# Designs tried in a protein design run: peptides against a protein of PDB entry 3S8F. Part 275

Target 1, 157 residues: chain A of PDB entry 3S8F
Amino acid sequence: VLTLFVAVPSLMTAFTVAASLEFAGRLRGGRGLFGWIRALPWDNPAFVAPVLGLLGFIPGGAGGIVNASFTLDYVVHNTAWVPGHFHLQVASLVTLTAMGSLYWLLPNLTGKPISDAQRRLGLAVVWLWFLGMMIMAVGLHWAGLLNVPRRAYIAQV
Target 2, 166 residues: chain B of PDB entry 3S8F
Amino acid sequence: DEHKAHKAILAYEKGWLAFSLAMLFVFIALIAYTLATHTAGVIPAGKLERVDPTTVRQEGPWADPAQAVVQTGPNQYTVYVLAFAFGYQPNPIEVPQGAEIVFKITSPDVIHGFHVEGTNINVEVLPGEVSTVRYTFKRPGEYRIICNQYCGLGHQNMFGTIVVKE

## One batch from the design tools (peptide; made by RFdiffusion4, then SolubleMPNN)

Design b2_p26_4_s4 (from b2_p26_4, 14 letters changed)
Fold by OpenDDE base, seed 2:
Structure b2_p26_4_s4 (fold): chain B 157 residues (1-157), chain C 166 residues (1-166), chain A 26 residues (1-26)
Amino acid sequence: as target 1 above (157 residues)
Amino acid sequence: as target 2 above (166 residues)
Amino acid sequence: SLAEAFTEAVETLPALGAELREALLA
């Protein structure tokens, strides 16, 4: 019951954000069902970072529902599943959002825009970070489902 | 302009809600898969039971490891286990194959984990609380107990063994 | 064992920290 009280507003927020992104993309000239995605400013790390964070947050949020479920939590609790969840929530969403915020904040505070080289490097960092986090998160979740214990250096499997 | 923007955003919500519903089915499928890949070998009692952690080592059913395994009926046992810094008692825990085992686990000091490899037994052990887990070992052999909750400097070395005899 | 080695390493950290603090304040 409590899970739903949190999950429903969270989902509403998530889809509202998605709707906002669609609107922004359409304002930028995107058309069609998916054309608005391509129209978004994917050349700006300040945009890409938090968006990738949001993408990582989707499976993480789903995992949150699992972790909050009585029967399913029994399966995943204190297994490698849990750190996998956290890496999606913290190391992906929060961290990438922080990265994105920094890419916006520093240029504005200093009054100096980032160079093209810095922009490209930033994009590379953000994408590579996301990729690495997804690989690790998938691995941890999989290991967790195989009953690999959390906070242990050995496992039977 | 801001008002127009907000109103326009609402037009896209219907589509995203539809997508949400589709994803809901995906999540349900994943949950079903997760449940299907796990067998029920442990029945958590879920009963609230308290004990004084300051005296649990001196008196009561956890006080003597030699008396920790209690036969409660035909092919039924209760095992009183202490998880402590840094180990388990009794160690090893010896139980018969095919018997219904009720583990009563508590801690005299800090929070520990009780994860039995090869089984779905995986519970946290809190001082002052008794964790109850029911399980039947179908296969003889040795089962390692792992602490999966950080409990101090020796956490990584905190292991126990359950020996299931034919 | 590796676990024992880790334990030993962790147990020395407080002492090392204290030494470092003293060295930095000297």
Scores: peptide ipSAE 0.000, ipTM 0.688, DockQ to the pose 0.015
Fold by OpenDDE base, seed 1:
Structure b2_p26_4_s4 (fold): chain B 157 residues (1-157), chain C 166 residues (1-166), chain A 26 residues (1-26)
Amino acid sequence: as target 1 above (157 residues)
Amino acid sequence: as target 2 above (166 residues)
Amino acid sequence: SLAEAFTEAVETLPALGAELREALLA
């Protein structure tokens, strides 16, 4: 019971971040229920990367609740499901946030903005990373549900 | 407008921080209460059974692979399985089709996995603890046991076999 | 466009490195 209470602060964080994004979008001229999303700086890889990480973190968080359940964890534990969860949480959110932070940090440290070509390349990198991570995560979760074991090179499926 | 927005955000953040702090104390209190009232720990799968990993190979029900399969009732068996670096014993495990089988699995050395292909049997095996799994094989044939927990240099080759006889 | 971006990124790495070094050691 106590383990599932971890979901409370996690959800609080999620809503706080979402609210921050909404405020930012509205400050940039976005209006309406969803217009603020379009107003966000989607042309900046320093922004796009961590946001994509957050999007990957949502299903990962849901999976975390599953993994924390005694009965459900019996089904998914030490299967390919677990690596799928990790890649959403670490390789998506943490890694993309780190990537995004560098796109801010380097220009800040050097005092010079990145070139337009570098900006476009950065956008391509983070979007492709996100896409690849989502494909892999879906595949791993699917394989896990088919009882593919973790840490094994063979499986009977 | 920016100043007003900043003040609103600040107020919102302060509210959430206060709530988070309050919830932190609640969680700590609940954890403390749980620890104080549940000294034996929470074992959702049943009673925790202990064994001495240093003697499990020499004495007791796991000592002799030839005596590992014990009939406990009509069409009911208990199988005492050792997971070790790097294999399982007995190997193969021979059981009748349609029988209710209780696997009692432990390890004499390090943590291993016990994953039986084609079944929902998937447990970790800890030295000093006995993992108990109940299963009935409906189909005859061979079922491969896979170690799905890293256990050393030979982990990738650690396999066993359950033979279900008609 | 992507090829140009890649080429530009690779060719500017030494300069970026030098600038980063200077910034970190300043």
Scores: peptide ipSAE 0.000, ipTM 0.725, DockQ to the pose 0.009
Fold by OpenDDE base, seed 4:
Structure b2_p26_4_s4 (fold): chain B 157 residues (1-157), chain C 166 residues (1-166), chain A 26 residues (1-26)
Amino acid sequence: as target 1 above (157 residues)
Amino acid sequence: as target 2 above (166 residues)
Amino acid sequence: SLAEAFTEAVETLPALGAELREALLA
């Protein structure tokens, strides 16, 4: 159980990022408990992508705590649950952050801003990616709970 | 100005860190609850039991598959299982219905998985260590053992069978 | 015991999943 304290720095980092988002939203005119969220730049794929990654990272992080539990890991280890977990961590957070980084980096490297069409396409891509990833992740976690083995082509279900 | 921004950021950080800490305690509490209420009898307590993978086939309780199933008490058995590239020994494993079975599983070669379909038995098998799982089969029939840890070219075909007799 | 109940619940999940799959595919 002491190994669970490894999660402390990660949680602190995650919520520090949340603090930064709240500050940014409030600077942009957001007020109240949730108004700052709406004030964030949701029209910018460079922003939306990593934020969606963070949203996927939340259940993934919770799953990480489960995976770190001795008794609970016995249930989920080497099942489809595990791929479900790291698809949220890698294929969601890391991948979407990379996508967002590209939406910022490429215009800066080329000196050319992205067109409105490219911006809209970018938004569509990251939202669709997020949606697909959430569907897949839920499916994998569910399959894992149904004892679908990892690294096997056959299952009793 | 920069000073005001710094103070604002600090305030929000403190708030969210407090929330983070609260959530941490919630998670710990939930895990503690689970450990307190749901661990007894689910899986055996972990202990470090070591074996020599280079001699496990030659001497000891894993050496003879015909002697792998050992009755240790009334309605209690210990089964010494080898997971190897690419199969299980003994195969099939024959045990009686309703008996308490202690599986002692090890590997002479590489890491394997021991996943028994229809049960919650799912452990990794490491060379040099003994995995211990306690289980009682309530239903007679055949239970397939699946290797769920990649172990080489024949991994996908690595299966075993537990036959539970009435 | 609660532990036994937990074990039983976990072991029934695959069967329930299989039943659901069959029902959906029927």
Scores: peptide ipSAE 0.009, ipTM 0.717, DockQ to the pose 0.217
Fold by OpenDDE base, seed 3:
Structure b2_p26_4_s4 (fold): chain B 157 residues (1-157), chain C 166 residues (1-166), chain A 26 residues (1-26)
Amino acid sequence: as target 1 above (157 residues)
Amino acid sequence: as target 2 above (166 residues)
Amino acid sequence: SLAEAFTEAVETLPALGAELREALLA
């Protein structure tokens, strides 16, 4: 129970980031409950990548609470569930954040802005990455619930 | 402008903090739901039991695979299983259908997994600790034991079999 | 409520997963 109290500051941090996004969207002219989302710079892969990472991190974070639960861990431990969690946390959030950082960093390092073609390619990359990760993560989590073992090349199901 | 922006940010933060607290309760509810729906048939573990991994192969109930299956009652058995690099003993483990089986599993070397396909049996096996799992096989047949904890170069080939006899 | 919506979503996930699996393996 005490371990789960760690979720409180984590959630506070996560939703503070969300608050920053809402503020930014509203500053960009977004109005209403969801209008601020549309107003965010979705044409910039440096922005889209980490945001998609955050979206993947949401179910991953929920899974973190599950994994940290003594009773629930008995169900999911050393099953495909765990890799599913990792792919949301590391392969989605961390990786996409790194990708996004690269899309910001390279233009600054070279002193040259990215071309429109490069921008579009970047958007395609991060969206496809996110889509693939979500499919994989859902599959792994589901397989885990079906008792597919981790670190095994064979399963009954 | 900075003051206005700061106040606006604080307002949004307060809203999202409230949301975060609400979501905390949602997650707690989801955990409760998951417990109710996915933890049925949890195999209870016994009390913490320790053993010396350096002598477990030479003396004690794990030393002789031929004596690993012990009948403790009319329809109750205790099976002393060793998970080692890289296999299980006894192998196969033969138990009768419908009997209550108490698995006492330990390791003489490194940490292994004991995952029995088709069952809810999934425990880590630590040297120096005895893992206790109680299970009743309702269906006859062969059940594969899989090591789901990396234990070395032969990890991928570490399998066992439980044969449930009619 | 939002909580109910989340609960409902979670309750339907296994079934949806099964359906998806069958569809993919058909």
Scores: peptide ipSAE 0.008, ipTM 0.725, DockQ to the pose 0.109

Design b2_p26_5_s1 (from b2_p26_5, 16 letters changed)
Fold by OpenDDE base, seed 3:
Structure b2_p26_5_s1 (fold): chain B 157 residues (1-157), chain C 166 residues (1-166), chain A 26 residues (1-26)
Amino acid sequence: as target 1 above (157 residues)
Amino acid sequence: as target 2 above (166 residues)
Amino acid sequence: DGVLAFMAALRATMLGHFLLVYALLL
């Protein structure tokens, strides 16, 4: 019970970020239940990257609850499941947020905006990164459920 | 305008907080359901046992690999296994097919893993603690033991073998 | 082994994308 209560602050934080996104989208003219999502600046890699990171963080967070569960952890502990989890957390949210921050920071540091070509390329990169990350994460979680060991170069599968 | 914006933000936050709580309950329910319906694959563990890692090689049931496999009853065995840098003792572990095997695993040095391929046996081995896992091998053959917890320079080569005899 | 190979390929792909991002930014 206490372990599950630890999830409360993290969920509060995550959904506070979501609230900020909804507010921003509505300020940009989005209406309705989902219209605010479309109104967000999806043409800006500095925005898209961290948002995709957040999307990857959602299943990772759910996995965190699983990993924290004593009985469920027995199934997944020290299997490929664990790398699957932290790739969603670190290589998705943290990494994409860092990438996104640089898309914002570097133009400001140099005093020059990114070109349209760079912007488009940036969008392609972050979307492809996200797609690849999701595929890898699913694969790792799947392998983990098949009892593929962590920290080993061999497996029964 | 700033005041209106502030109120709007608070309203959205309140809504999402409510949603977060709802999701928490959903997750709890899912966990509860999983635990209630999918516990059959869990290997029973014994009570927490402690051992002195500094003397485990010198005295006690782990000291002699030739005496590591102990028959405790009809078709029941206890196997005292040491996981150490960098291997397992005894190696190979020989057990009969169809017998109930209780593995009692400990370490004299650092934390190791005990992952048996082809099985659901997967435990960490801590110095000073005895890991207990119960398993019955239904199929004869060789089962590889893999260390899945980093334990040093030789970690990647730390393997053992369980030989299940007909 | 097939799963491991697949995972390795995916890791390589991810690394490639990671490097591409930095190549774009720097």
Scores: peptide ipSAE 0.045, ipTM 0.761, DockQ to the pose 0.022; fails the geometry check
Fold by OpenDDE base, seed 2:
Structure b2_p26_5_s1 (fold): chain B 157 residues (1-157), chain C 166 residues (1-166), chain A 26 residues (1-26)
Amino acid sequence: as target 1 above (157 residues)
Amino acid sequence: as target 2 above (166 residues)
Amino acid sequence: DGVLAFMAALRATMLGHFLLVYALLL
């Protein structure tokens, strides 16, 4: 019940953020149905990190609905599926948002802009983190569907 | 122009909200489809039944492991299982192949898991509540029971066995 | 066996990735 109550406002919030991104991209010269995406500041880790977090949140949110569904939860409950969901939500969305905020916050707090080298390194870190989280999430969800138990070191699969 | 900017933002928000609503219906439809196509693997849960975890070891159907397997009809059995720190009772659980087995599982102490390898049996066991699972073993052999809910220092070693006889 | 091997490889990959990302963050 709680998950479903959270799901609807979360969807509304997510798509409101997407609307803001579209507006920003169009202000930056993006045109057409998808041109606004290309116009967004993909060279800034403070932007890329939370956006990648949002992308990870999409399958994670869908998984939350699955976990809250009585019949579907029977299939996935206490399997590796559950930590897969958690890693998408916490280790992707929350962590990447925190990482992104750091790239914005530190320059503002110190009064010193980040160097180009730091910017490039930040981009590498964020993209590698996202890639690793996606690999982990796919693996855990897959294992969960194969009935690999949660909180056990032995599985008959 | 502030007014023009406000109208533009509102237009994008309306579009994405409409898309959001559409996606909500897609998710509902996907859930419904999954339920409709994968019903054969669902084990119906029994009605909520409560027991006193402080007396379950001393009196009632869980008290004597020798009486845990009860024949309730032709080719039908009820098995009263205790999940405790750190094991299962009875152990092994012996049932015939092809029989309809109703597991009645409870705990005298803390929350445990009851996950039977090679099957879709996977339930949590709460003290004071009885978990009910219905299953028919089609293949003879040994099936391991795993605890998949943390229950203390011995959690990782908490195993049971179901022996299905021909 | 394939799933177990995959999970083992995944754990190693996750650990390696974590260490790499952690090193980059330092």
Scores: peptide ipSAE 0.020, ipTM 0.715, DockQ to the pose 0.022
Fold by OpenDDE base, seed 4:
Structure b2_p26_5_s1 (fold): chain B 157 residues (1-157), chain C 166 residues (1-166), chain A 26 residues (1-26)
Amino acid sequence: as target 1 above (157 residues)
Amino acid sequence: as target 2 above (166 residues)
Amino acid sequence: DGVLAFMAALRATMLGHFLLVYALLL
């Protein structure tokens, strides 16, 4: 039970970011409970990528709490569940954040703004990446719950 | 200005912090629900037990695979399993159907996995530590033991068998 | 050998994919 307390600072971090997003959205003219979301710059891949990463991080973080449970870890440990968790945390959040960072950093370093074509392509890339990662992650978690072992080429199911 | 923005951010942070705490309770509830509904059949048994991996093959209950299955009571057995590079002993492990089996698993060399296909038995096996798991096989047949922790070049071929007799 | 080859291929695929994505940012 005490191990689960690690979820508190993790959630605080995640939702502090969410608070910043709400503030930004409201500054951009968004109103109401959800109107601020629509007001965010969804046309900028440098913004969209990290946000999609955060969205992937939500189920991943929930899984982290599960993995931290002594009794539940017995069920999921060294199954496909673990790679599923990692793909949400590393291959989604971290990777998408890195992608987003590059969309901002490279134009800044080179002094050349990205073209509209590059912007559109970037949006397509990050959305497709997110979609693919979500499908794969769900599959891995599902397989893990079906007792598919990690680091093995065989499984009963 | 900056001060006004700071106050606004703090207000939003309070709201989201409250939400985060609420979500924490939701997750705890989900864990509790999952434990109540999905963790039956396999339970950890015993406290942390230590063993010397350098002598476990020479003396003690793991030394003789022919003596690895010990009846401890009516319809109760303890099975002393050794996971090593690259296999298990005894192999096969023969146990009666419907008997309560306590597996005591250790390793003389490196970390291995002990994953019994068709069951929820899935433990890491550490040299110097005894992994204890309790299980009752309800159906007769053969159950494959899979190593799910990378243990070297022969990892992919490291299998064992539990034979459950009627 | 097969496992090692598979892991190498997987790693190469991942790296290639990342490089491809980042190349789109150039």
Scores: peptide ipSAE 0.037, ipTM 0.741, DockQ to the pose 0.017
Fold by OpenDDE base, seed 1:
Structure b2_p26_5_s1 (fold): chain B 157 residues (1-157), chain C 166 residues (1-166), chain A 26 residues (1-26)
Amino acid sequence: as target 1 above (157 residues)
Amino acid sequence: as target 2 above (166 residues)
Amino acid sequence: DGVLAFMAALRATMLGHFLLVYALLL
């Protein structure tokens, strides 16, 4: 029971970020329950990348609770489930945040804004990365539930 | 302007914090429900049992693979298994169909995995500790044991076999 | 067998995707 309370600080942090996004969207003219989402700068890869990372982090966080559960971990431990979890947490959130940071940092350091072509290419890259990571993660979690072992090249089915 | 912005931020934070707490309870409830409905599939950990990995090959119940399978009751067996670099002993492990098997698994060298295909048996094997798993094989045949914990250069080739006899 | 085939397809997809994204990023 106490182990699950470790999720509290993480959830608080995540939803504080969500609150900041809502505030930003409303400042940009978004109205209503969901209108603020559309008002966010989806044309900027420096924004889109970390937000997509956050979206991947949500199911990853849920999986973290599963992995932290003694009884449920018995089912998923050392199966393909574990790599699935890691890829959501690290290869999605951390990697996309790093990618997004680059799109903000480089123009600021050089004093040269990115071209429109570079911006569009950046958007394509981060969206494709996110899509690929989601497909892979779902596949790995599914395989894990079918008892496909981690660190093995064979499976029972 | 700064004061108004601050108040607005606090209002949004309050709402999202409430949501975060609600989601926490939902997750706990879902876990509790899963455990309540699927307890039969979970083997609880027993008491910690220790063994000396430096002598486990020379003395004790793991020393002789020919004596690794011990009948403890009419339809109950204890199997003393060693996971080592890079295999399992005894190999094959021969047990009867329908018998309750208690696996006592340890390692003389490094950490290994003990994953039995076609079953829910999946444990890590630590030198100096004994992993205990209880299982009843309902179907005769061969069950492959897979090491799912990296244990060295030959890890990918580390396999064993359980033969369940009619 | 189905899972093995799936895993093979997954590996190919992962590698292909990685190379594609990497090429686009550079």
Scores: peptide ipSAE 0.021, ipTM 0.752, DockQ to the pose 0.022; fails the geometry check

